# Designs tried in a protein design run: peptides against a protein of PDB entry 7UQJ. Part 16

Target 1, 160 residues: chain A of PDB entry 7UQJ
Amino acid sequence: PELYQNFNITPPRGVLFHGPPGTGKTLMARALAASCSSDERKITFFMRKGADILSKWVGEAERQLRLLFEEAKKHQPSIIFFDEIDGLAPVRSSKQEQIHASIVSTLLALMDGMDNRGQVIVIGATNRPDAVDPALRRPGRFDREFYFPLPDVKARFKIL

## One batch from the design tools (peptide; made by RFdiffusion4, then SolubleMPNN)

Design b1_p9_1_s2 (from b1_p9_1, 6 letters changed)
Fold by OpenDDE base, seed 3:
Structure b1_p9_1_s2 (fold): chain B 160 residues (1-160), chain C 160 residues (1-160), chain D 160 residues (1-160), chain A 9 residues (1-9)
Amino acid sequence: as target 1 above (160 residues)
Amino acid sequence: as target 1 above (160 residues)
Amino acid sequence: as target 1 above (160 residues)
Amino acid sequence: MPLERVIEE
């Protein structure tokens, strides 16, 4: 048996932080950015909230995503952090909004279009990984997933 | 009294992440690895589960540990992350299994044998630090400990 | 509207980690320090507890803060982590102790006196950001804030 | 260039 699954951490084009709300996903992304930046190597951290991209940029969300990725590319090395990405990229099978399908398609294209030599890392955070379109979770996109578990309730009651 | 606890972050030969389950120990280890790696400096992250080393490698666990440390040394800079390390290295006084005692002894020897110039960091995660053999928690091994506290339930009820 | 909140991770003169107790603020600070240190660039991590600075150094807390910042400057690059900083730097309007006001004033002066070229990062952790003097949260001090949310109780009950 | 190599089982 292979001693290890060598995940060549090619700078992950995308990393999905998933787990219950308030498990520190957003915080971890910020901390990663802070720890990767030195005086010599300033990381540029772009933060967007999935629902805010939809609500603030009605009809322009696709353009704003493109501009975000362009700015991230211009300011390499960079992290794009999408908090609440399930609000941005819902599963396509949800019969609701054509707007979501177009935004998801744009995000897919932007992630696929990232040059392997680019120092742009995309981090998506969600409380509902199953609400994120599986197409975003394929290789070359959010191809790495980190689960943020809740503390076991039993363990919490042992500390009380 | 010492003005500061100087955690000389000498690349710790070993770091113990301890705290209740679901406090993000595994996630932190992955995030640390991701943040320490750049395009110029690729960190190799080896992840093993303590119980899986025992269950999958019955009678070969010692050899697999040696191979793991050799591969980590070959792929420097590297992180070896042992999730649920209490499953790998139980306290010796637990009358149960001779197998555990041999594996613990092997892990001790491997950690002691790491050259100070090596860029191999060992991270152990446990929900039960008191179930980890104190010999692993001595200087030159898991000599740094990070507690992952649970959010106080009182603080949670104030946010609700 | 600004396309992104550019967290230019200029080595922040000060970073405030705030959120409910046990959300991993202290751990994150330690993990950041560990991840920023390499074999070539050893970060020195200074940890102090806000209440301990007050209780252990009665009448000398201001001097001990100065010495801490001097040692951190001498051992650059460095992180000064104040755990429970609300115990060190309470809001000035709390009618209680003249001692707190002097210590806060000293901390303000030390943070303001940090040269922009210095590689000293100050991280304060608190469970009560509103109990921290707003003067510490101004530009050039703890000018960056990271919220550590609790897991939503509703989400926890869905996992049980 | 891979930033990190995650070697998971």
Scores: peptide ipSAE 0.017, ipTM 0.219, DockQ to the pose 0.116; fails the geometry check
Fold by OpenDDE base, seed 2:
Parts: C-alpha cells; structure tokens; sequence
Structure b1_p9_1_s2 (fold): chain B 160 residues (1-160), chain C 160 residues (1-160), chain D 160 residues (1-160), chain A 9 residues (1-9)
C-alpha cells in the first residue's frame, strides 16, 4: 500500500505491454500480480492468449470475454492478462472484419464498462503494438503503455 | 499508490521467487524495483547471493545481514534481493547446524523486526523452495511465493 | 542450423553474454535454445556453472569439459551454456595458474576443435567480462559479445 | 538517471 501510496498512480484500466517477444511481458504481469497479492488480499490472475480466444472459442469468444470479465470482477482484486493481444484484437482488416470486429467491440465495451473503482486491471501483451486496434489504446482502455526493450538489439544481431 | 490503496494490500515483508534456473527471478526482482521507482522516489535495490554471504563473510555473516537490513532501512524504499537463498538458509541439517542456524536465526529476527510500515521488501530467489528453511516461509517473512515456470518452449520461440 | 542457414550467420563458436546480474542472460540462452528448437529439430541445452565445474570436479574438470563437448556434439544441434564463466576461466592469476590454466587451456582447445559446421553453440554468461581470460574472447571462441543492459528504469514507469 | 539504485556488493 504505502509503496504505491507514494506513487500517486491511478490504476490504469488497461496497460499495454509491448516489445519484442521474450522481453519478459508475461513474467512482469505475473510478478505484478504476485507483488500486489497479500495474505489479506490475494490478486486473482487470469491469463488468456489472444489467438486461443479466437481459435478455441470460435463463435463464443464474445461470451467468453464477458464471462472472463465477470469472473475477474467477482474475484477482485484481479488482473486479466491477455498474452498476444494482437491475436485477439488485430487491426480491423477488411476480410476478418466481422468476427474480429465483434470481439474487439466486446472487449472495448467490457473495458469501458469497468468502473474506475473496479479492482480489475487488464494487461495486454503484444510484440506488435501497431497491430492492436487503436480503439483499444484510447483513454480508459489500454491507455498506459510499457515498452519492454530488447536488451541491446545490436548485440542480439551479433548472436543471431 | 492507488492500486495498493484500492487493494488494501499490506506490502509483503518477504517474497519467495522459486522456479527452475534461468526463469528470470533476478530479472523480475529488478523489474519490480524499477517499476516501483519513480523520478521522485527511487527504490534502492540491494542484491546478495546466498552462497556469497556464507563463503565471503565467514563469521561475519550475521553482522553483514544486520548491516544490509540497516542500509536497506536507511535507503527506503528498498528491495533486498537474496539470490540463491537456499544457499544462505538451507534447511537446518544436523551437522551444519550452528553457523547456518545462527545466520538463519539472524535473518528471521531481521524479517520479524521489520515494521509493517517499513518500505523494505525482501525477495528471496531459489530453484529449490523445499531447500529453504520452513521458518523463513512463515507469515511475516517469505510468506508470499511466486512460481517462475519455465517459459513454454513455444513462447521461447517468440523471444527470438 | 537452418536458423543460422537462413540468416547467413556463421554460427558463432562462442557467444559471451555480459552485463549486470539479473539482466536475463540465462533466460535469453534458454530462449535461444527454445527458439532454435522445432518439432523436427530439438536443440539440446547443456547448462553448467563455472564455479561448479571447478568446485565439484576438482581434478576432473578437464575430463568433464571434454565429456560435455562430446555430449553436446552427439546431441546436435546443441547449446552449451556456461553460467558465471568468469568462475570457470578467470583471468590467469599467478597463484591459481596451474589448475585454472589447464581448465582454460582445455576449454580453448575444445572451442578451437569445434568445426565451423558443428551445430554446437557455446554461450558464456558473466557479470564481469574483464574477469574472463582474454584468450577465450579471441576469434573462433567467444568472439561475439552481447551486452545485457539493465532494463531502462524509466520504461518500467509506464507500467505503474 | 536510472530510477533504480542498484547496490551489488
């Protein structure tokens, strides 16, 4: 509490973790969950993969998102972590528009419907922030972004 | 601030990071330190290796632990990170009992002596949580545990 | 192989990962191994600690290094990861010269004896690149270096 | 300036 009390941080409704793959986005999200969990107040961590929501829940993805947010709200304080969120909410491309547009629209509505007092943090992780629908990056949604830098990319190029 | 304010989370006195080697425990501890550091409020990160405290400070390990906790208290907010804490506080085996028991007892006393209002977080990292003295895992000490799974091999592929 | 074949990368015989402790050197090495592993071609990851090779294999360290390289060659494609390589091959100091010099000489010979066509990558990790014997840093050995910077602390502020 | 003061002893 006091550590955070000192940082004057309005809990973002959504945080976008972006950066090259393997920069520790998922690891950070889990660590944040663990650091925010006390014996008195355990944070419930919900993890979903963007592509899994589309592939496993074909035709039910909207319902599954609603259920996820309901479950997260029921188990407050909670973190919803969307790994590979660019797979869940790709920029609306013309041919995949309808199904993806409905899922994106549902996610937008769910994020907008979170009361500022709700103890549900949504973390989206992506390697491609530009592949995420800009509507998700607006205030009250994924309005905070955290870049996970590659350890010096030039040095990686010497390995690879 | 508000995140923890809203979550009514007493900052854990101690967090145990456990999981296979190279799962990013140290990286996470550093990440938490930096995430909790602002331009206004820098977190001081103290790192010690468990085996180094035993091997380098033979006969002074207790004094060095006290000095470490005093320095951490002086430089609040702070994180004390014990890497390989199973090397510092192995399960009390009968024959190594005296020196290890005194170091463990000192660490226990230092953790118990931390005011709940202290801005000192202790993170222990181990690959073997069962090799850590159970007394360190009690409430008010390393009472929160975070498992660092091996990144899924497919997820590792996305790192490169 | 194919990864390196595709990138026109002469597989480095050795890569030195250097940077402050907890910058993800081991995690990166594991990630590289996993990313180079396909369902068709699994990379075998061999991990050794530099200090463990000296302390556990007193008098047999040379033999154990030979066996390690033979096993890595047998299980190609493979990665040999030396964690804390500065503990295995410290700069030749006068008093520890003979035992360390023989281990270093064996490691040098093993790295020199790796055919450029060998699918064995050697990764050395250190927090102190200057503590590594310069002979190991010559072409055909650990001739590629990757600096692991401390993750920019400012970047972490965007999460919190 | 790094916001983290790392003291590695």
Amino acid sequence: as target 1 above (160 residues)
Amino acid sequence: as target 1 above (160 residues)
Amino acid sequence: as target 1 above (160 residues)
Amino acid sequence: MPLERVIEE
Scores: peptide ipSAE 0.006, ipTM 0.274, DockQ to the pose 0.051; fails the geometry check
Fold by OpenDDE base, seed 5:
Formats: C-alpha cells, structure tokens, sequence
Structure b1_p9_1_s2 (fold): chain B 160 residues (1-160), chain C 160 residues (1-160), chain D 160 residues (1-160), chain A 9 residues (1-9)
C-alpha cells in the first residue's frame, strides 16, 4: 500500500513473481512488506508455500486458504505471499486434477472476492510461470508479472 | 573461489546459510557464484533441493550425490548449492531413519573427500539449522555458518 | 556489519552496484541489509532514489542528504542505499550543472565526513557507472564496485 | 519494533 501510494501505483490485486529458483522472489516480497511498513503502520506478512498447503492440509486446503484471506483482511494492510504457487495451482493435468482443480477454484474465488479497496496484496512466486494455471494470470487476479532473472555470472564483483 | 581469493579467505569446504524463509539464502549463493565468475573464468553453479533429491531419486539419491560432486569437480571452479538441506539431511529421527542415514553418510563422505585444493564450494541453505544433522556442521564440512535474518522491520525504510 | 565482520572484511565506506536494469542491484542491497541484521543487532536500511532526491526536494536536496546521513549515524548499524545514483550525481554536464554540482559536492562531503569506525555503509546502484561522477568513485567514497551483468547465456547453470 | 508481522505456518 504505502509503496504503491508513494509511487502513485494502484496496487495490483495480485502480483506474480516468476524466474529461476533463487532469484530473490521471496526476498523481494519481504523487502516490499518491510518498505511498506512503518512504526505507525505495520504490514502483516502472510507466507504460505504451495506444496505445503497441498500436503499439510489434505482435504482442508480450501478452508485454510479461506482462513488465510480472512485473516489477511482482518490484519490489513497485509501481504499474502504464496511461494511455489505452481505447486498449489498447476496447469490442469490429468491424475491429481480434481483436488488441484478445487484448490485452484477456491484461490480464484478468493482473489475475485477481494475488493480492490482492501489493503491486501497477494504475491505469488514461481520458478515456472507456464506451470501456473492461466486462470490465475487473468485481470483481477495475478494481473501483474515481474520476471526475476538469474543474477548474471559475469558480475565481476571487483571488490578492489 | 575468486571472492574468497580476493578476500584472502580460504574457501570453506562448506557454508551453511540459515535463516527464515525468503531471507535471500539462494539469492546470495547465486550472487556469490556470479561474483566469482569472470569472462575468462566461469563458475559452474549446481543447484539441488534437498527434498527433490529424496523424492525424485528414491534409491538413487546416494548415486546422484556422487555424480553431483564428480561433475562439480570436473567443472571446477564450481559451487554446489543445496537448497532446503534440512530436507536432505534431517537430524536423525525415527521413521525414515535408514534411507536418510545412508544419504547423510554419503554427503558426509563426499564433503570429507573434497580436497581443500579443489575449487569446489558447497553451500547449504536451510530455514531450520537445528534440523540439519550436527555431523554436517563439523569442521571440514559446513564449518562456516551465515545467518540470514528476516529483513528487520525496524529498518525504517523511510522512503521520504 | 555482521556479514562484513563474519568475512573479516572492513566494510567499505561506499559500494557501487552497477549493471544493466533488472540485474538484482536493489535486491542485493536489501539482502545484504537483511544478512547483516540479527535478532540482537538490527540494521536500519535507508533507501533513496537519485531522481527523487532531485525532483521532490528542489532546493532542499542538500539538507535531505545531510538529514539522511545524520539519521543513518544515529541508527547505526545502518545502510544507506541510493538507487539510480546516476540521477543524483551525473557526470558534470552543462545545463543543470550548478544544482547537480551542489548536490554532488554535498554527497562527497558527507561520504568524506563518515568516520570508518561508524557502522554506516553506503550502497549506490546505477545502470550507468560511467554516468556517475568520478569523484564519487574515489578512495574513501564508492571505493568498491560490483558489476551486475545481464544473465550471461554462457553461464551453464546446468540445473540437471 | 519489527515493522512486519510474519504469520507463517
């Protein structure tokens, strides 16, 4: 919120951070949370990992997502960070389709149900943007994408 | 190599990066690889995730670790980065003990077998340093540890 | 501080991060701030954009720089990060010369006035290192430079 | 005070 207000940027409902592993997606999300926070105005940062939501909460993943969004709304201004979001919402492929489809549908509904007037930002991080369900990348969801390239190996940090 | 050479630091056999998730552990490892590379002297960066070695290579994890270290030696100067190393080498707890014990023993042997004259650096990243087998944290293995704190929220990013 | 202490590195007065846009300069500065913080020892991170100091503080830019350095000294250990520092301290070219010259001279004086015993690190980031006034790149100022290249296609990150 | 409340699982 404050970062976006200071930049006169309408905060997206959702931001997708994509790029190779270890390009600082999670670090940037935390740095954004820190930069938007003040002594007077604390931001609440919610972190979840896509694979953990599937594995820890078998049959409760939808409920845990709902609770997460409700808690984020209660503690606004807030950031919800989904690390490895491709693990939560893979492109619809055959074998685990139904459970994944239900979780994806819940996440879609939660993102659609966020009023733009709320101070809740959702950040998804993935190493595989094409493995994220295209429905999440539509306007009103993860409608802004930021590529995190590999830091180039030619970075001669000449510490002279 | 070059970073440590430029700092007149004997490169540790292994470095443990530990701290909360999204504190830039993987980013720092990649940045170190980048900083140690030049147009004339490329560093080869090998990345593995601890959980992926266990899950993708059931019964072949030891062989894959050996191949990784051999390939790193062949392509020296090199960095081997183990993300979520606590997933590869958890503290010896009861149920999956035997397979984990074999993988841990293989990793220990590979780290002990690295000649200090080699230009191979091993970086382990974990969110749970106490969940990493203490045998990996002994001299000649992950003998240097770097804490990656949460970006302190008292960092008043007064973007005035 | 802690990173530099752990590496037995005397923290430079100033570090210049340079390289193409999107190479992780700002990310690295934040990661360094994070890595140098602990639960016991919080680092204060001050961020300013060169163009913003010129545009927001017409006639007050020198005072804002002084306040920034005083506040950083008060909250040590601290990092001052100047993003787009080429916007603050361009190589002395004709038309906006006088105002820029005064701001540059103030920044030079502030960097020269920092006692090396202070736990204040200054990081400048630029996409155009040759557009930064050479006076800033002298010993005791931005005396260490780190190149952030574009991810070189020849970096064989064989993620096998 | 920490400016971020991190609520992790």
Amino acid sequence: as target 1 above (160 residues)
Amino acid sequence: as target 1 above (160 residues)
Amino acid sequence: as target 1 above (160 residues)
Amino acid sequence: MPLERVIEE
Scores: peptide ipSAE 0.015, ipTM 0.395, DockQ to the pose 0.056

Design b1_p9_1_s2 (from b1_p9_1, 6 letters changed)
Fold by OpenDDE base, seed 4:
Structure b1_p9_1_s2 (fold): chain B 160 residues (1-160), chain C 160 residues (1-160), chain D 160 residues (1-160), chain A 9 residues (1-9)
Amino acid sequence: as target 1 above (160 residues)
Amino acid sequence: as target 1 above (160 residues)
Amino acid sequence: as target 1 above (160 residues)
Amino acid sequence: MPLERVIEE
């Protein structure tokens, strides 16, 4: 917040963590989460899984997103972490187009509606950044992206 | 934590944010800080400026670092964010060699001494990663680094 | 591409991957190349090693760079990956100043001369970003940089 | 954890 105000920079409302599965996106988000709240400034971390928002809250997903952002705002400074955000905001695929489009539109509106003075940051993690609706990847939304490379295949095979 | 234990990977004790000035390192750290504490799990964020530790605590910088790490451990899960860490641990330049070497050595020891089960993450931000003592950039310390590119000048001018 | 056009942002023509040796820069570039070539949209990946361009093409390095960019443009969408780009565009050190300066100048001109509508991305990988000429790290060139941290030594030793 | 790539749009 302060730094963004000092630089007149719109604080990134969203940060997209992307990379192949198992590259530590969720872990990074959790590690960042584990690290950020001082005694003086407790940060509030809200974690949601994109697919869970779609599947658990059929017909209420938009409301749940609104509530999540309201709660995050109420408990600011806060982060909203969406794990597997490609599950929440899939690029328009045919059969469930309307529902997905509504949820994406809600998320867009919520990200757009965040006051730049608000201390709410959204982190989205995905294995498939191209499966994330491009509208979410525009400035003022997930305007920062972080790639998580595969550990070298040899590295990955030694981790597996 | 869990993922690192599962993979028998030492969780990165430190993450180095580096990039040109105004690329949002401090902001990202604050953003990460703002994002990470759920209602169930409040994270504690300790921010220090490297140059401030050197200048404000002449002769006590080592003690202040120890106290910072102790406080962070006491309030875990926690982050220690060092803004301008190159100011704290400059590569050995001649004139103030002993003082800088002592502070760097203390920071190294503190990072090395963090229990891998501890939920303390250290984030260092610098505009000059090469001005950071290479000893800090070894595994078990700032063994993860994140570059912050210049936003495209046009993107930056739209953010200004 | 589209987002950069929509925002009148010069798409970063270049992305700098940097980090210690063996942190997966080359692998990431290959993974990005592999991930970006769908069945419908084959991306052409051109890989060159900076030191190889200097050493193999003494007196023709500039021409080889021009040909590389022409070929990449001809086969767009394309990625030009420079492995060890610090070997191609070293920071001006005294003894071979003229040759290095010419090659760097050519690369700068080629990056500057890329049509913003062109679907050519340049990725430079280096272990030493500070050994890369700062002129290459300006907007419209390698204006995005990605740090590749050392995998934790324990993770790396498990990989070796 | 390593964020290896920061893309700022």
Scores: peptide ipSAE 0.000, ipTM 0.182, DockQ to the pose 0.061; fails the geometry check

Design b1_p9_1_s3 (from b1_p9_1, 6 letters changed)
Fold by OpenDDE base, seed 2:
Structure b1_p9_1_s3 (fold): chain B 160 residues (1-160), chain C 160 residues (1-160), chain D 160 residues (1-160), chain A 9 residues (1-9)
Amino acid sequence: as target 1 above (160 residues)
Amino acid sequence: as target 1 above (160 residues)
Amino acid sequence: as target 1 above (160 residues)
Amino acid sequence: MPLERVIEF
């Protein structure tokens, strides 16, 4: 938030960290939280896994997302980090697709409902940016993307 | 640097990264350098190992530290990363203790001599924060500490 | 294991991660362990430092290596990560050279004795691939090498 | 490969 205010950049409502696994996306999110937390201004860091929102919050995922954003707003400046955010929208199964569509729609609404003056940053991390719903990648949502390259491992790590 | 300027936080002259080995302390320091470097403002990242300051800079460690800080000042905004900073103060040997005390005293003087307006951040990384000379951990030196927990296979990152 | 099974690649008995310090070799090994660990199949991650095998396991290093490989086999799928594997073979001292030669020979035998059907991956990390005994780099041992470049931080990282 | 735009935070 203040970081973006100082750059006269409209604070992104969301930042997408994408790149191969183990490129330090989660580590970077924690670093940003740590670097932005002073003794005077502690950034509250909230971490959730995309798959956990589906598997652990079955039937309450929308409510838990709302609570998470409320807590983040209450404890601003704050970072909400969604690890494996592609796990919120697994494409393939119709019944899961409806549940996922509802969760994604709730997340969209929560990101859209964030006042740009709020010191809440949402960071989504994924290894599969193409598996992230394009609706999440629109302006005012995850409108900034950071590629975490593999360190140019001359080795063909095809991470499937 | 700018991160701290923007928060109206006196930029810490030093940040201590501590935590178990393989928690990404060096990667974080690099990531901070990368995240703070734009096309317009490149952060210069200097890396030294604590043990190398002793073993490779034998008889010139103080001079090499001065040169490092001068280069960092010349190329500001900059990060000086000392990996294994506990290697600058190995407790045990008297003759080494005098050489180490001189190197540590030089590092203290260099950190104290940093104008708070200078865009030089010093990051020390260690797996053993208790092996770091308490003099380095005083206000105006490594006055901010970041714990790098093992990526908890279990969830409780207390970022203190 | 499953990563390699899925690629129909004969799982390397060993993978050498090499590259400058702080390029995320240990983090990548942990990330591979984490990414391959599902709720159904937890990968057990064993970490040892090469220097610790020499300094802490003095007189029992061979036995401790055997126990490590037995534990890894018992807890398969598993990763054995040797950090600073060049520390297993420091070139310089004749008496150390015999002890090191015995430890290296034991490691070679343990890697050769791994049935390719075992879900044990050995990862060696080094900043000095040329300091790793060529015998460890033969087919059926550390036969795959992954270079971890410095993240091409557009910041002029002069690694001196 | 070039690190794409590391946006300055």
Scores: peptide ipSAE 0.000, ipTM 0.257, DockQ to the pose 0.051; fails the geometry check
Fold by OpenDDE base, seed 5:
Structure b1_p9_1_s3 (fold): chain B 160 residues (1-160), chain C 160 residues (1-160), chain D 160 residues (1-160), chain A 9 residues (1-9)
Amino acid sequence: as target 1 above (160 residues)
Amino acid sequence: as target 1 above (160 residues)
Amino acid sequence: as target 1 above (160 residues)
Amino acid sequence: MPLERVIEF
């Protein structure tokens, strides 16, 4: 929020951080949350892992997603960070595909419903942008994408 | 290697990066790999995820670990990065505990055998240091530990 | 600080991160700030943008720099991060050159005065190291430099 | 700026 206010940029509703593993996607999300909070203006950071949405919230994933977005609204300005959002992608089983489709459908509806959510930003991180449901990457959802490249091997850290 | 050479520090055989999720452990490992390579001296970075060692290498995990350490020696100076090394920790099943015990035993033997491996550094990253086998944290293995805290709430980024 | 203490390295007074845009300079500075704090020892991170020093602090830039360094000393251990420090470089106008020369002169004096500042580290980030005033790159100032290359294609990430 | 409240559910 404040970073976006200070840059006069409309805070995106959803931002997708994509790139190889360990390119700092999760760290950047945390650093952004940190950089947007002040002593006067606290930012609440909510973190979820895509695999945990499927595994820990068996049968309640949709409800827990709703509660997450409600808590984020109560604690605005807030950031919801979905780490490994491609972990919502179905492991190729028909039963897991149906559960995934329901969870993704709930997340889509929750992102579309953000118009009334004030200062809530959603950040998704993935190592596999093509494994993220294209519906999540449409305008009004994860409509901004940032590529996190591997730091090159040729980084001459000359500590002179 | 070069970072440690430039600081006149004996390169630790194994370094454990521990701290909450998204504190930059994987990024720091990659940044260290990048910082240690030059146009004249390339560092080879090998990455493995702890869960992948158990799941993708079923029945060959020990062999693949040996091959990884052999390839790291061939491509020295090198860094082996084990992301989520606590993912080697057994999911509480007797069969997985035996497979885990064998994999951990192989990793222990491979780390102890590093004396003759030249400029190979092993970095382990975990969110749960207490879930890492204490045998991996002994001298000659992951004998140096770096805590990656959450960016504290009280880090007053006063953008004054 | 703690990273430097843990490595038994004298914390540099000033570190210059240079390299192409998007190579993770700002991310690394934040990661270092995070990695240097613990539950027991909080690091205060101060961020300024070079262009903001010239544009937002017109006529007060020197005073705001002094206040920044004083606050950093009060909140030690601390990191001052100047993002786009080459944005202090004059856009080629005689009036901006004089203002820049005064700001750079103030920053030089503030860095030279760090002997008495305890655990304060200054990190500068630039995409154009040759646009950074050579006086800032002298011993006792930004006396250590880290190159952040573009991810070269030739980084043999053999994901074996 | 600090992460003032991290809520992990």
Scores: peptide ipSAE 0.008, ipTM 0.372, DockQ to the pose 0.058; fails the geometry check
Fold by OpenDDE base, seed 3:
Structure b1_p9_1_s3 (fold): chain B 160 residues (1-160), chain C 160 residues (1-160), chain D 160 residues (1-160), chain A 9 residues (1-9)
Amino acid sequence: as target 1 above (160 residues)
Amino acid sequence: as target 1 above (160 residues)
Amino acid sequence: as target 1 above (160 residues)
Amino acid sequence: MPLERVIEF
């Protein structure tokens, strides 16, 4: 909030972290949460994996997503981090089962239902931004994207 | 290889990265691969997730592990990184299916079959070192452990 | 030492990790320590924060720095990691107190007093390389620098 | 300040 206000930036509802695996997307999300946490204002960090929501919450994934967003709203300011979001929200045009389409639809509705004045930020991380449903990448959802390049091997080679 | 030879250090066959999720275990494994890669000597980095081997390679996981180790040996110097290794090699005392026991047995045999002169390093990452079969944590396998603490949030907060 | 010898690189006495907070500077320092540690040769990793040295060791910071370097020399091979080194070694031209100037002077002397054959590496991490005294960034001290890019400063600037 | 509540699922 203050960080966004100080940068005169409308807090994104959602941010997509994309790039090769092991580029520090998950670490960065935690780091952002930590950096936004002050003595006066602790940020609650919620983490879920896309594949875990599908595998562990078969038939309840939609309900669990709703509960997650309600908890995040209750514990404002908060960050919801979806690791491997391509597992949670696959492209609708993929011959993927009706279950995936309903989860995507629920996530879309939850993202759209966030008040712009709310102190909930959603971060999605993926190695495959093209495997994420384009509807999630529209304005008002994951409307900001950040590419995580592989750590420049050459730069480490200069240190060692 | 050279890193270890240069330190007059027997290259560990396996290193276990453990610590809370999002502490950068995966980033570190890539970073080590990158730092050990030179213009003269590129390290090949193989990455697999424990859960993905079980879910995608049902009935072929043992064969796929053997092929992975053969490819790693062919592309020396190499790093094999198992993310979420607790998913691949759960503790045998858990009432977990015969499939898991066979995969663990295969991984044990592959780790034991590595020549000490080989330029293959195996890195396992987990949030739950106690969920990894203790047989994998014995000398000659994942015999080195590295704890990844949560990034001290206070440090980042003072820097931002 | 040997890592540097194998890369045909004179082991830097000091390496400066710079870049925005949360980019994994601290993580990288720990990883380098871990990668350089073997069964035969454990690297001792000393970590201090610049601000903690000033706040916790008021009136003793110079003595504590000397003791730290002596311990690091005794426990070779070793890495001394200064997180937030801009807190420890502010630019002398800043109207900063005589205490800071004396700490910087002590650190300079300790860096200069390291034998090139010694197996002590000093890593400083900062988000503000321009806030670090330029005397520390000269050859024979923090003479190698590594930039940790934010995940596109534009994306963080757009997010936060 | 430490994230007091990392709810990992």
Scores: peptide ipSAE 0.010, ipTM 0.301, DockQ to the pose 0.068; fails the geometry check

Design b1_p9_1_s3 (from b1_p9_1, 6 letters changed)
Fold by OpenDDE base, seed 4:
Structure b1_p9_1_s3 (fold): chain B 160 residues (1-160), chain C 160 residues (1-160), chain D 160 residues (1-160), chain A 9 residues (1-9)
Amino acid sequence: as target 1 above (160 residues)
Amino acid sequence: as target 1 above (160 residues)
Amino acid sequence: as target 1 above (160 residues)
Amino acid sequence: MPLERVIEF
């Protein structure tokens, strides 16, 4: 927060973690939350699964997103982690266009509406970055993307 | 550890993150700390700002550095993250030479004095790698450097 | 491609991945290739091992490098990945100077001869960046370096 | 992220 203010840089509103399944996107997001938590500064970590927001909250997905962002804002500093965000914001596929379009538009609006002074970071994880609506990948949203390469089954990729 | 022993390679004591403002150096350092934290192995993350060490601890900056390294060693495995390290160890500019030289010399000594078996990693972040004293960029100190390119506003930042 | 054109930046002809063994250099290169491949834009990924070019093609290593670069150019957009590039282009060690010098000179010439408009990226991976001929680490060659730190055996470094 | 060292030449 303070750092981004000092640099006049818009703090990343959103970070997209992408890469094949099992590359550790979810674990990294959890790790980030844990490391940003100190004894003096607990970061609140909100985790949602993209498909779960669509399936569990039929007709209320937009409301659930709003509540999530409100709760994250209330408990800042916070991280909102969307696992499988491609399930929440699919690229415009024909049949269920309206519902998906509404949810995506809500998420876009929530990300755009985040105050730059807010200590809320949104992390989206996907196995299919191309299946994520390009509108989410614009500046002020998921403007940073992190590729997670497949762990070679034999080689522990621990990148420092 | 074992791998560095096998290759007779000194494990990096220090890693320099450099690149323009907003490229995510601080976020990466936090991410690293977090990713290194597991349920079984909590990594202690110490964050200091280079300019803050100079400005807040006038006449005690050397002592504060020593205490920081002692605390990091006590709480290992740990990461010491220096944000804006160019503010701590500026290249020898004429006017305040003695104070800066003393702080730099202290940091050099602390980095040199880290036992290779210690699980303390020092990460320095800077927007101005050329403003960091070259002595810090030598082997056994910040001997590894990481450039953080600007997110192209239009381009898929795949941060690997 | 387009980005580098927009900035009048010479697209990196070569990127050096360096870091200890098992830090995930090879996997990262594969991941980059996979991630740059879309349904619309298949990136051709050529992988060679530096030591294999020396050992399997005794007396033809230069020709094999030329053929590799020609094939990569023919199948652009492409990535040429040299795993263990320090095995191909060792720093001038006394005994087998001529053969190594010839192969290095060929690789230098091929990297220098790449048209900046070419959609060929060369990725070199090494565990020993200091064992890579400094001439390869010059601008227009491997002018970008990526360090891959060791996985802490206990800590899940998931690099983003 | 692989940490890119830009060698400023």
Scores: peptide ipSAE 0.000, ipTM 0.183, DockQ to the pose 0.081; fails the geometry check

